# Ledger of designs, part 66: peptides against a protein of PDB entry 8RAJ

Target 1, 54 residues: chain A of PDB entry 8RAJ
Amino acid sequence: LPAENEDPDKAVVDLHRSPPKTKDPDLTPSGIIAKVKAGDMTQETARELLLAMR

## One batch from the design tools (peptide; made by RFdiffusion4, then SolubleMPNN)

Design b2_p27_2_s2 (from b2_p27_2, 15 letters changed)
Fold by OpenDDE base, seed 5:
Structure b2_p27_2_s2 (fold): chain B 54 residues (1-54), chain A 27 residues (1-27)
Amino acid sequence: as target 1 above (54 residues)
Amino acid sequence: MKRREEELKELAREKLKKREEERRRRE
């Protein structure tokens, strides 16, 4: 079996094509990552939110 | 349904951790 060196970035992008299961776009892992990339959210706050979603 | 959301959250945590580590290595 070819070792699935699926770049973890591709796996994130494929999971992002799934419809948001949460009604709050800001509380999606995708929305949080997008805000951190835009500079609208700190990495620390994003980590806390992603941990609280456990 | 839960497993795929947990996997996305894990990948997101790893990506954030890698960026924080890269930032700390540049200081």
Scores: peptide ipSAE 0.222, ipTM 0.737, DockQ to the pose 0.035
Fold by OpenDDE base, seed 1:
Structure b2_p27_2_s2 (fold): chain B 54 residues (1-54), chain A 27 residues (1-27)
Amino acid sequence: as target 1 above (54 residues)
Amino acid sequence: MKRREEELKELAREKLKKREEERRRRE
């Protein structure tokens, strides 16, 4: 059986990959813009959310 | 669609209130 050279760097990158701090992806400026672009959010709602983040 | 936009607006208002309260505690 070829030993799976599990790249020890990949395990270290996965352990140091901070579990995606569930900052609601919807409440980031980039996530809001992505939702507007997808048609899942109105530009007015996006503007109000972005203003509340300043 | 409307319910999720309302939930996001509410979460934004809650975050804004929490920032205003934190600001008012630092003054």
Scores: peptide ipSAE 0.312, ipTM 0.766, DockQ to the pose 0.249
Fold by OpenDDE base, seed 4:
Structure b2_p27_2_s2 (fold): chain B 54 residues (1-54), chain A 27 residues (1-27)
Amino acid sequence: as target 1 above (54 residues)
Amino acid sequence: MKRREEELKELAREKLKKREEERRRRE
């Protein structure tokens, strides 16, 4: 069976692929504003979170 | 409603603390 020389570079690229930073859509300025608009978050909580992210 | 807002506040505080710690490690 021919040992397929799996290019060692592909394994290194996969190991250095930082897990996709799960952009918690809820912790972006746009996600916070969207939750306030949906009624899922108070304007006060949104203000505190937005101030914290600055 | 209140529990989910508290969880989101906690997650945001944790992310802030981590960013401040990362900033403090670069100085």
Scores: peptide ipSAE 0.303, ipTM 0.756, DockQ to the pose 0.219
Fold by OpenDDE base, seed 2:
Structure b2_p27_2_s2 (fold): chain B 54 residues (1-54), chain A 27 residues (1-27)
Amino acid sequence: as target 1 above (54 residues)
Amino acid sequence: MKRREEELKELAREKLKKREEERRRRE
C-alpha cells in the first residue's frame, strides 16, 4: 500500500542518503506540477527541479 | 515546508553543477 503519509522531510533526507531511485512520484515532472497546484511547492522551486531533470 | 523546498533546490543546483562539469570535461 502506498504510505499516504510519508513525512515530507523523511523523503528529502532519504534523497541525500541514496541516489533517487527513478520511482519517487514527488521527483517526476507530473508530481512537481501536482505539488505546485496543491500549494505544497513554489513555482520557483518547481522551475529549478524541472530544469535539473531536462 | 520551507526546509524541504530549500533541500530540493540544493539537490537541483548540485545536479545542474554536475551536468555543467560533465559538459566541460567533454569539450
Scores: peptide ipSAE 0.311, ipTM 0.772, DockQ to the pose 0.373; fails the geometry check

Design b2_p27_2_s3 (from b2_p27_2, 12 letters changed)
Fold by OpenDDE base, seed 5:
Structure b2_p27_2_s3 (fold): chain B 54 residues (1-54), chain A 27 residues (1-27)
Amino acid sequence: as target 1 above (54 residues)
Amino acid sequence: MKRREEELKELAREKLEERRRLEELLE
């Protein structure tokens, strides 16, 4: 059987490899920023959470 | 080739903007 040359272009390396689903998407750095921007979280609470994630 | 280089440049810009927003929240 001819080895079908799997086009190396089908390795769509999803450059947007979503960070491994942290158990709470709302507690990601990006999720915290989104909540602050939406007005659903204070900047101070966001700072405390981001510091606790380091 | 050009499209993938553009996508990598865009991802790099998005990551720099995310870092700036995190820095602003940590001030």
Scores: peptide ipSAE 0.110, ipTM 0.565, DockQ to the pose 0.042
Fold by OpenDDE base, seed 1:
Parts: C-alpha cells; structure tokens; sequence
Structure b2_p27_2_s3 (fold): chain B 54 residues (1-54), chain A 27 residues (1-27)
C-alpha cells in the first residue's frame, strides 16, 4: 500500500500572518472612531457596530 | 534605549486615548 505521506507541515499557520487586512479598514474599532471624528458616521451607528463586535 | 522607551510611552498614550474614545461612544 503506498503510504500517502500527507505532509502535516501544511498547517504552519503563519503566526506572522499579518492580522488579516480587515477587508474594510473602516470596520475596525479605530476605523469607526476615525469616521465619527471625521463626521462620516453618527455616534449611534458607531455604538451599534462596536456593540456587535463584543 | 531612550528612543524605544519614548516610542512605548507614545503607543501607550495612543491606546489609552483610543480606549477612552471607545468608552465615550458606548455611553
């Protein structure tokens, strides 16, 4: 029987995987704060988004 | 040495200000 050497080393989750570039930098806590400060987002919408991230 | 300590102090201030703004938005 051919031993399928499934090389278990494909599960090197690159611990240096840069935090997934949030496909929307605007949906980070910092991005939400920046939008509120710029006047591009209401405080209420920011509150709802930040609560949904908890 | 001194530069790295100044960079860490600035990063700590920025994180405290970010946290304060998050708290103010969640009130």
Amino acid sequence: as target 1 above (54 residues)
Amino acid sequence: MKRREEELKELAREKLEERRRLEELLE
Scores: peptide ipSAE 0.116, ipTM 0.575, DockQ to the pose 0.045
Fold by OpenDDE base, seed 2:
Structure b2_p27_2_s3 (fold): chain B 54 residues (1-54), chain A 27 residues (1-27)
Amino acid sequence: as target 1 above (54 residues)
Amino acid sequence: MKRREEELKELAREKLEERRRLEELLE
């Protein structure tokens, strides 16, 4: 099977894409609320994180 | 005109509900 020449143009586009500032969706006020609602975070930990963001 | 006013009223309700949930977590 011929080695699929991965287009060299795809590798160049990835180097200049500033890493998506994946603002960890988990560290947004809305992400914290979603984790508490899912049972993945305690209300106390959510309170501490939200107070530290003021 | 009416549709855009309804969309803005919905967005305002969603933001008020988000604020209320944040207030409840901070009590």
Scores: peptide ipSAE 0.107, ipTM 0.568, DockQ to the pose 0.028
Fold by OpenDDE base, seed 4:
Structure b2_p27_2_s3 (fold): chain B 54 residues (1-54), chain A 27 residues (1-27)
Amino acid sequence: as target 1 above (54 residues)
Amino acid sequence: MKRREEELKELAREKLEERRRLEELLE
């Protein structure tokens, strides 16, 4: 079976790939508390984020 | 009447618990 020469031109790095919108999920105070309870965030990181929102 | 008063009391409890948890995280 002939090896199909995969055309090297498919390395079109889509330079128009918008950087992943890190929508910093606008972590509401309630969203931060929910992450701490789920174990997805430390209490220290939650404190820093909540202080930065004041 | 009773059901709506119970729903408002529950919402008030949830909001007080949310505030308490925010206060505890900010200590």
Scores: peptide ipSAE 0.112, ipTM 0.576, DockQ to the pose 0.022

Design b2_p27_2_s4 (from b2_p27_2, 13 letters changed)
Fold by OpenDDE base, seed 1:
Structure b2_p27_2_s4 (fold): chain B 54 residues (1-54), chain A 27 residues (1-27)
Amino acid sequence: as target 1 above (54 residues)
Amino acid sequence: MKRREEELKELARKKLEERERRRREEE
C-alpha cells in the first residue's frame, strides 16, 4: 500500500492562508449606506459606524 | 432591530482595535 505522502507544506500553506478577508459587506461604508437605504439600520447608527471606521 | 445594531457596533469596534494594533506593530 503506497503511503500517501501528504505534503506537509500544503497544510502549512493552508494555516498561513489568512482566510480571504471577506470584508463583511456590512462593515464597509457602502454596505452600511445600503442597510440604511433598505431600512435595516438607523441613520444615527450608520453615522456612528462610519465615524468608528474613519 | 436593537440586537443587530449592537452586533454591528461590536464588529466595528473589533475592526478598529485590529487596525490600531497593526498601526502599533508598524511603529
Scores: peptide ipSAE 0.423, ipTM 0.813, DockQ to the pose 0.225
Fold by OpenDDE base, seed 2:
Structure b2_p27_2_s4 (fold): chain B 54 residues (1-54), chain A 27 residues (1-27)
Amino acid sequence: as target 1 above (54 residues)
Amino acid sequence: MKRREEELKELARKKLEERERRRREEE
């Protein structure tokens, strides 16, 4: 059965939807600080990552 | 722990390279 009910406006929105910039939540200053606070990352590695992202 | 830190370092590097590419495309 042809799917004859996808709103033509949704197809146009999907072609102009820049691929979701999956801002990896772990690659944010807040995400890195959260990992250090959780014990999942060393303070040194966190400092290096924060410097590399400037 | 080491593997996750290495993965995060690789992702940070790729993000730095992408920012450098964008700066060169804006000049």
Scores: peptide ipSAE 0.437, ipTM 0.817, DockQ to the pose 0.259
Fold by OpenDDE base, seed 4:
Parts: C-alpha cells; structure tokens; sequence
Structure b2_p27_2_s4 (fold): chain B 54 residues (1-54), chain A 27 residues (1-27)
C-alpha cells in the first residue's frame, strides 16, 4: 500500500502549535474565587494566590 | 483538601519566581 504523503506542513504546524495554554481553571481569579465559595480553599490561600498572580 | 492547597501554593510560588526572574532580566 503506498504510504500517503503526510503533508510536511502538518508537522510544521505541530511544532509551531504553542502548547495549548491549558490555563489551569484553578489558576484564574474566577477559579480561585469559585474554590473559596465551594469551601475547597481558605480565604488566606486565595489572597496569596491572587497576589502571586498579579 | 490539604494536598490540593499545597499544590496550588507551589504553582503560585513557581509563577511568582518566573515573574521575578523576568523583572530581573528586563533591568
């Protein structure tokens, strides 16, 4: 079976595809506030995280 | 609960250190 020429442009697009910035939803101001509201995070830890993120 | 807060604190520290590094590279 002839190996279908995988377009060399697909390999170049994968090398230049910035890794999906999986912005950890937990490392957003909204995600931190949501965790405090859920009781999963202390207000102190949330304040420290928000300061380190500024 | 405690392990997840510790992991988040570590991630915040790493981000703070990376920002401090960038500020020192711009001076």
Amino acid sequence: as target 1 above (54 residues)
Amino acid sequence: MKRREEELKELARKKLEERERRRREEE
Scores: peptide ipSAE 0.434, ipTM 0.819, DockQ to the pose 0.276
Fold by OpenDDE base, seed 5:
Structure b2_p27_2_s4 (fold): chain B 54 residues (1-54), chain A 27 residues (1-27)
Amino acid sequence: as target 1 above (54 residues)
Amino acid sequence: MKRREEELKELARKKLEERERRRREEE
């Protein structure tokens, strides 16, 4: 099997790629509350995330 | 469910770190 020459520079560029400045809708107070209401997140995890985002 | 909560926790941590970095770049 040809060794995938994954260019080590691509891995470094992906590590330095600032996490997409897409305001992750799940990382907003409204998005977190929406996940709790949908049953996709526990109230405890939501509280921890909201505290971490303060 | 647990993996997604862990991913969300990691993203929240990265966002905190970015805010702290911005604060240090403004000082």
Scores: peptide ipSAE 0.435, ipTM 0.814, DockQ to the pose 0.252

Design b2_p27_3_s1 (from b2_p27_3, 7 letters changed)
Fold by OpenDDE base, seed 2:
Structure b2_p27_3_s1 (fold): chain B 54 residues (1-54), chain A 27 residues (1-27)
Amino acid sequence: as target 1 above (54 residues)
Amino acid sequence: DAETQAEIEALLATASPEELAAAEARK
């Protein structure tokens, strides 16, 4: 049976974790907006991240 | 790009007073 690789790398950005100093392309302003549009991030989480980048 | 920037601004414009206060408290 082919193991469906459910890619579990839904990195739930735990906002309670110290802001990752990582140049995660998914944490760029554009990446945040893309995640919100995909339904992979809440608007609240996105606002918190974007406000922290300001 | 300009579209992404407009989307960011629109999203930030929906921030509650509590979210804004929490962001200021973290600075």
Scores: peptide ipSAE 0.597, ipTM 0.920, DockQ to the pose 0.713
Fold by OpenDDE base, seed 5:
Parts: C-alpha cells; sequence; structure tokens
Structure b2_p27_3_s1 (fold): chain B 54 residues (1-54), chain A 27 residues (1-27)
C-alpha cells in the first residue's frame, strides 16, 4: 500500500488571509508563544501575528 | 497566564520600527 505521505499541512498563517474563525489553539497568544518555543514559528511571524491581535 | 503575557510583551518589545509601522499600516 503506498504510504500517503500526508505532508503535514503547516497551517501557514497567512496574515493576508482573513483570520480563521476557527478557535485554532495554535493561533491564540499562548499557542503562538508555544510554537516559537518549539521552533515551529519564527519570532518575526509571531510578532506580526501578535501585533495583528493587539 | 502571567508568564505567557510576559513572554508576549518581551517578544513585542523586540519588534523593529519597520514591523511596528507595517502593523499600523494594516489597521
Amino acid sequence: as target 1 above (54 residues)
Amino acid sequence: DAETQAEIEALLATASPEELAAAEARK
């Protein structure tokens, strides 16, 4: 059986896209900080997201 | 929580003038 390599759909939070109305825990301030700490998000992207949420 | 809030504030304090201006231009 071919292993479907489901490329993990990195939720590239495109700030030009309407914020997903989904309560994605990854888009909360805490989720953003967690991703930065995990190395899954750059500080630049995190700053941009957090500034947009302010 | 208070720790997360402090981390957010610390991260935002590292924003460049260009990043701040870009965020203001999007408001």
Scores: peptide ipSAE 0.597, ipTM 0.921, DockQ to the pose 0.743
Fold by OpenDDE base, seed 3:
Structure b2_p27_3_s1 (fold): chain B 54 residues (1-54), chain A 27 residues (1-27)
Amino acid sequence: as target 1 above (54 residues)
Amino acid sequence: DAETQAEIEALLATASPEELAAAEARK
């Protein structure tokens, strides 16, 4: 599954790439929901990530 | 937890047919 572009300032998950097995707590389902609630992630991006994890 | 899971399901329930099709095309 293609590469972690870890931009060290923003874990930008490239939604066109299958999500790596992210050890990043910010990319767990709970971390995604937390980012959406904080306004740090769009609902669209969150849906695409969560759909890719399903 | 159960609250987070409910929030996930609520968010996924708002997915458009296009978003669902795009997710299927990536499998």
Scores: peptide ipSAE 0.594, ipTM 0.920, DockQ to the pose 0.698
Fold by OpenDDE base, seed 4:
Structure b2_p27_3_s1 (fold): chain B 54 residues (1-54), chain A 27 residues (1-27)
Amino acid sequence: as target 1 above (54 residues)
Amino acid sequence: DAETQAEIEALLATASPEELAAAEARK
């Protein structure tokens, strides 16, 4: 079975760094909510991201 | 969907005045 090398470090969007123009599907509003619900993102980080997207 | 939108709105409603000010300062 291929080890899904989910590198957990790749999902920390440093909001102090220019938002990567990466169309990361996980950075959609729905993806952010999904991560919060999964416990993979703090509510604070999610609020900062969502506030930056409005 | 409507559930996701409600969850977004609920999460944003918990933003502190400091978080809101920081978001405005980044525009």
Scores: peptide ipSAE 0.592, ipTM 0.920, DockQ to the pose 0.750

Design b2_p27_3_s2 (from b2_p27_3, 11 letters changed)
Fold by OpenDDE base, seed 1:
Formats: C-alpha cells, sequence, structure tokens
Structure b2_p27_3_s2 (fold): chain B 54 residues (1-54), chain A 27 residues (1-27)
C-alpha cells in the first residue's frame, strides 16, 4: 500500500497542541481565510485562530 | 483588505451562529 504521504506541509494548526505562532505568514487573518478557501482549514479552526488574534 | 475583513466578519458571524445553535440544542 503506498504510504499516504502525509504532506508535512499540511500542518493542520491544532490549536489544542500548539498556540498560534503569529509569526507564521500563514496565520495572518488573510492567510487563515486563504486556507479556509483552499479547504486546508475548517471554519471552526479559522474562527478560533481569528478570535485568539484579537 | 476591506474584502478580507468582510470575509472574516462573515466567517465569525456564521461560526457564532453555529455555536449558539449548539448551545441552544444542548439545553
Amino acid sequence: as target 1 above (54 residues)
Amino acid sequence: DAETEAEIEALLATASEEELRRAEAAK
């Protein structure tokens, strides 16, 4: 069976495992919205991230 | 930027409505 290459670049930002590193350009408000639009982030995770940035 | 803000607001609004609905269904 081909090992599903879990692309390590699909860092699902697990908010419960790591506080959002506000230094990552992908964790800007626009980066979060872009990930949701791409289907790479859930709306719930995006909301939690956006709320944590306030 | 204004488009992104509107998308953030819409995203936060919809998520809050889902949370409210879940909290009401849990009563």
Scores: peptide ipSAE 0.301, ipTM 0.714, DockQ to the pose 0.360
Fold by OpenDDE base, seed 4:
Structure b2_p27_3_s2 (fold): chain B 54 residues (1-54), chain A 27 residues (1-27)
Amino acid sequence: as target 1 above (54 residues)
Amino acid sequence: DAETEAEIEALLATASEEELRRAEAAK
């Protein structure tokens, strides 16, 4: 059975691309903090996202 | 919650001067 290694690189939010107008709950301030706590996002990426939402 | 808000503020407080300047220019 081929384990589909879903390439974890697809979760890199390209901050240089216009943020998709996705109502993605994972892109809320709380969702961003939750991803940092889970180790799924760097604090730097979270800071840049949070600043862009300000 | 208040814990998440404090973590957001902590993340924003560690922003570089360049990121802060860019965020201020966007207001």
Scores: peptide ipSAE 0.300, ipTM 0.727, DockQ to the pose 0.654
Fold by OpenDDE base, seed 2:
Structure b2_p27_3_s2 (fold): chain B 54 residues (1-54), chain A 27 residues (1-27)
Amino acid sequence: as target 1 above (54 residues)
Amino acid sequence: DAETEAEIEALLATASEEELRRAEAAK
């Protein structure tokens, strides 16, 4: 079986492919802001996620 | 923390590019 090198650091939260599971620590408001600061998420995607949490 | 809250509020205070585009298309 080819070891798919799933680089676990590239969890691009595709909002269109999987609804944000509120139980994922990386999908908390603080986790979203941390991803934006790290450059792992766009501010646009962060806004959409944060708006969906209202 | 209060810094993260202010950053969230700043993000939520700005309209998304999609909301802006929808508002322009509705004129």
Scores: peptide ipSAE 0.302, ipTM 0.716, DockQ to the pose 0.389
Fold by OpenDDE base, seed 5:
Structure b2_p27_3_s2 (fold): chain B 54 residues (1-54), chain A 27 residues (1-27)
Amino acid sequence: as target 1 above (54 residues)
Amino acid sequence: DAETEAEIEALLATASEEELRRAEAAK
């Protein structure tokens, strides 16, 4: 069974919406940092996301 | 960039403290 490649395009968090309380581990501060470390997110985008979580 | 990384870490720390405070207030 091919692993479902979850489309990376669904991680377009609309920064103008209050971050949904998505239990998405990718939207937690730790998940954001993990994506930056993996090279899947820029530090700038990570900063904007973390600021929007305040 | 190391400055941006340190800012992200500072934001992570503050966000984690807020999450902890919310989790404690929800008990």
Scores: peptide ipSAE 0.319, ipTM 0.692, DockQ to the pose 0.119

Design b2_p27_3_s3 (from b2_p27_3 with A1D E4T A13S Q14T A22R K26A)
Fold by OpenDDE base, seed 4:
Structure b2_p27_3_s3 (fold): chain B 54 residues (1-54), chain A 27 residues (1-27)
Amino acid sequence: as target 1 above (54 residues)
Amino acid sequence: DAETQAEIDALLSTATPEELARAAAAK
């Protein structure tokens, strides 16, 4: 059975610590919303990211 | 999709705790 290596490196995108790498598929508008719904991102951080992508 | 867009619009329309704190400190 292939061990699904769920790489636990869900990098918490902290805009104050590192600019988002423009190639992270999790930084799409849909990916941001999914993280907020999962509780993996604050509404504040999501708002800042979405404003920066506008 | 339309649901994702509605959630984006909601996040962009809500004042953040930081914005509220800044507005409170300006009074």
Scores: peptide ipSAE 0.367, ipTM 0.750, DockQ to the pose 0.387
Fold by OpenDDE base, seed 1:
Structure b2_p27_3_s3 (fold): chain B 54 residues (1-54), chain A 27 residues (1-27)
Amino acid sequence: as target 1 above (54 residues)
Amino acid sequence: DAETQAEIDALLSTATPEELARAAAAK
């Protein structure tokens, strides 16, 4: 059976899960802005994440 | 960088649909 490579880069940012203490570069302020620009994150989600990091 | 910071500030300064709905319900 071909191993479904679940692409580990689908970081499902579960906003209801405690902010991952992981040094996920995608959860840096710059990484969040990059995802919004790419259309990979909504402005709402980005705003909530950025507020939680403040 | 300064551009990223300006974009962060813009996102934080924009009212969310939820905030707008809450503000509308408070009227």
Scores: peptide ipSAE 0.368, ipTM 0.748, DockQ to the pose 0.371
Fold by OpenDDE base, seed 2:
Structure b2_p27_3_s3 (fold): chain B 54 residues (1-54), chain A 27 residues (1-27)
Amino acid sequence: as target 1 above (54 residues)
Amino acid sequence: DAETQAEIDALLSTATPEELARAAAAK
């Protein structure tokens, strides 16, 4: 049976984890919006992250 | 881009249910 490589790197953005000081492209404003559009992030979480980046 | 900025501005302008509840409780 082919092991479905479910890429486990759904980075659960743990809001309680300090945003990684690394320029994670997924944590840029554009990356956040892309995750919301994909359904991989809630609007509430996106809003909180965007406010913290301002 | 301008589209991404408009989406950011829309998210920032929308009060969350939690913020609305906090604002209601402060009254």
Scores: peptide ipSAE 0.369, ipTM 0.749, DockQ to the pose 0.407
Fold by OpenDDE base, seed 3:
Structure b2_p27_3_s3 (fold): chain B 54 residues (1-54), chain A 27 residues (1-27)
Amino acid sequence: as target 1 above (54 residues)
Amino acid sequence: DAETQAEIDALLSTATPEELARAAAAK
């Protein structure tokens, strides 16, 4: 399968956009924490997402 | 789960590099 060049700019979760109605595993609390640990998400972005989910 | 919640709480309680930079620039 071609490596999907996920444009790193499309991985910017627009925090002003309604959370995608899809169960994106990357937007679960566990998925967010996993991305931060992997270095795939900044702590700032993770904090903003987790605050918006509270 | 409880482990994920503890990691969330730790992340929320930790000052970000941006917050630290803002606090340093305000001195």
Scores: peptide ipSAE 0.368, ipTM 0.751, DockQ to the pose 0.350

Design b2_p27_4_s1
Fold by OpenDDE base, seed 2:
Structure b2_p27_4_s1 (fold): chain B 54 residues (1-54), chain A 27 residues (1-27)
Amino acid sequence: as target 1 above (54 residues)
Amino acid sequence: DEELERELLEAVDRELERERERLLEEL
């Protein structure tokens, strides 16, 4: 689950780290899908993030 | 974009199935 980053331009998500309770609205399943649609995230990174959330 | 959402969800479901299979093989 994503590391807390307050900066949208510096969200290095450590995909191997156990879940912090993400209060980040940009790191919800809907926020991830929105970033992919905007071109701000790859489908592969989005897939790995969504997997880590389930 | 319902197609992108479907592709992402289908990719998630396929990997969770594989993870479940691995966890069941370890029991």
Scores: peptide ipSAE 0.107, ipTM 0.608, DockQ to the pose 0.642
Fold by OpenDDE base, seed 5:
Structure b2_p27_4_s1 (fold): chain B 54 residues (1-54), chain A 27 residues (1-27)
Amino acid sequence: as target 1 above (54 residues)
Amino acid sequence: DEELERELLEAVDRELERERERLLEEL
């Protein structure tokens, strides 16, 4: 079974782009924290995303 | 996990404080 190593480097959200007003549950503060808890996001990336939202 | 949530928010607050300090040094 090929483990699809989804390259984590392809989700470089341009942090300088105004966050699209998308009701994406995965881009909410709670969704970001949930990804860190799941091991799907680093604490550093979560911090940068949370900073861009404040 | 309220602890991880607190640690992430405290890390953000510390960065915002450092950014405010930098902006105050430029005035």
Scores: peptide ipSAE 0.103, ipTM 0.603, DockQ to the pose 0.694
Fold by OpenDDE base, seed 1:
Structure b2_p27_4_s1 (fold): chain B 54 residues (1-54), chain A 27 residues (1-27)
Amino acid sequence: as target 1 above (54 residues)
Amino acid sequence: DEELERELLEAVDRELERERERLLEEL
């Protein structure tokens, strides 16, 4: 079985990438907060994402 | 969890305050 080397760098949300015009529920303030609540995001990453939405 | 949401928003507000202070010191 080939080990899927998932490049850990593809999970880095590019803060400089213009948010896709798709209402990605994961890129809303509420979606970010939901990921933190689920344990899928750190509070620091969520803070950086929310600041980049300013 | 309203507490986590409050703590996150308060952490953002504290950064925005620090950023505003820095921007005001640069003027």
Scores: peptide ipSAE 0.103, ipTM 0.605, DockQ to the pose 0.773
Fold by OpenDDE base, seed 3:
Structure b2_p27_4_s1 (fold): chain B 54 residues (1-54), chain A 27 residues (1-27)
Amino acid sequence: as target 1 above (54 residues)
Amino acid sequence: DEELERELLEAVDRELERERERLLEEL
């Protein structure tokens, strides 16, 4: 059984990089909320990302 | 859209309040 060591490599969304054309499941509204709940994202960063989805 | 943004921010604030309530029940 391969151990799924998915390091959730900190997708520090570089605000200067064009949004990756890959649907990163972690950049969905639900993925942002999940990262805030896990303590992996600040509420301020979550607000900025949600504002950018408009 | 400003409406969707507001609904998403309100969803984050509700989930953070529920987590605060759980942490207070464990003390």
Scores: peptide ipSAE 0.110, ipTM 0.610, DockQ to the pose 0.036

Design b2_p27_4_s2
Fold by OpenDDE base, seed 1:
Structure b2_p27_4_s2 (fold): chain B 54 residues (1-54), chain A 27 residues (1-27)
Amino acid sequence: as target 1 above (54 residues)
Amino acid sequence: DEELERELLEAVEEELRRREEEELEEE
């Protein structure tokens, strides 16, 4: 019986994943800071988003 | 407001540093 080697999905953790060049100016570090500065985002939400870009 | 931008960046840099220190203490 050939056991089908289901290769477990190599989640290639691209440790060199350049922060996604989000074509969305609102999701860049500078865009997030600009929204906080405008009062359109809380400092807490901005902190969470900036930390998720690491 | 340059002060708000500085405070937000400082708080993020401090958290990133803390997480890097915690990761190095687990090795």
Scores: peptide ipSAE 0.175, ipTM 0.676, DockQ to the pose 0.565
Fold by OpenDDE base, seed 4:
Structure b2_p27_4_s2 (fold): chain B 54 residues (1-54), chain A 27 residues (1-27)
Amino acid sequence: as target 1 above (54 residues)
Amino acid sequence: DEELERELLEAVEEELRRREEEELEEE
């Protein structure tokens, strides 16, 4: 199976990008909280993303 | 970790409340 090259540059959520209308499970409020719990996102970035979704 | 989830939600709710209070003070 080809290793999914997770481009590490795709993990940088561009905070200036319009809140993605994408059904990306990783960019739901629950997905953001899950990334913080995993250590894959800072609490500050999570707060900013959650605020941009309201 | 239910504590981290609560802290993140509380920080969002506090910021939303602050913005609503600031908007009401400008009227």
Scores: peptide ipSAE 0.171, ipTM 0.667, DockQ to the pose 0.679
Fold by OpenDDE base, seed 2:
Structure b2_p27_4_s2 (fold): chain B 54 residues (1-54), chain A 27 residues (1-27)
Amino acid sequence: as target 1 above (54 residues)
Amino acid sequence: DEELERELLEAVEEELRRREEEELEEE
């Protein structure tokens, strides 16, 4: 019975995939605005954080 | 909520304008 040629070469672990830079999704402009809309952040704190990102 | 996004962006733009004006008065 011919052995199944499962090509072991399809596990190219892309070691050059930069680890997803842990941009805390919560510290993006969109994440800050989403927290204010959810009531999890004040407009004042959101303003200060958005100003510190420029 | 487009109104909240506009209010936050307006408050940021006003503060940045004030800082740019203050920096230009110190030169």
Scores: peptide ipSAE 0.170, ipTM 0.685, DockQ to the pose 0.571
Fold by OpenDDE base, seed 5:
Structure b2_p27_4_s2 (fold): chain B 54 residues (1-54), chain A 27 residues (1-27)
Amino acid sequence: as target 1 above (54 residues)
Amino acid sequence: DEELERELLEAVEEELRRREEEELEEE
């Protein structure tokens, strides 16, 4: 299967979609915090994602 | 950056506290 290089600029995380059961390191609590530190995610979006995982 | 991690965790804890308070006001 071609690894879909999902451009990090096109991951509009649909906050209303059940978190994909993907072993995506970018959707872990640590991965979300890492994106905020990199400037690739807002603190608000990170808060919403972390709350949806609890 | 331990400060940013603390600020994100604090903001999550504040939101959870608010939801627990809202659920207790509906009983």
Scores: peptide ipSAE 0.168, ipTM 0.672, DockQ to the pose 0.705

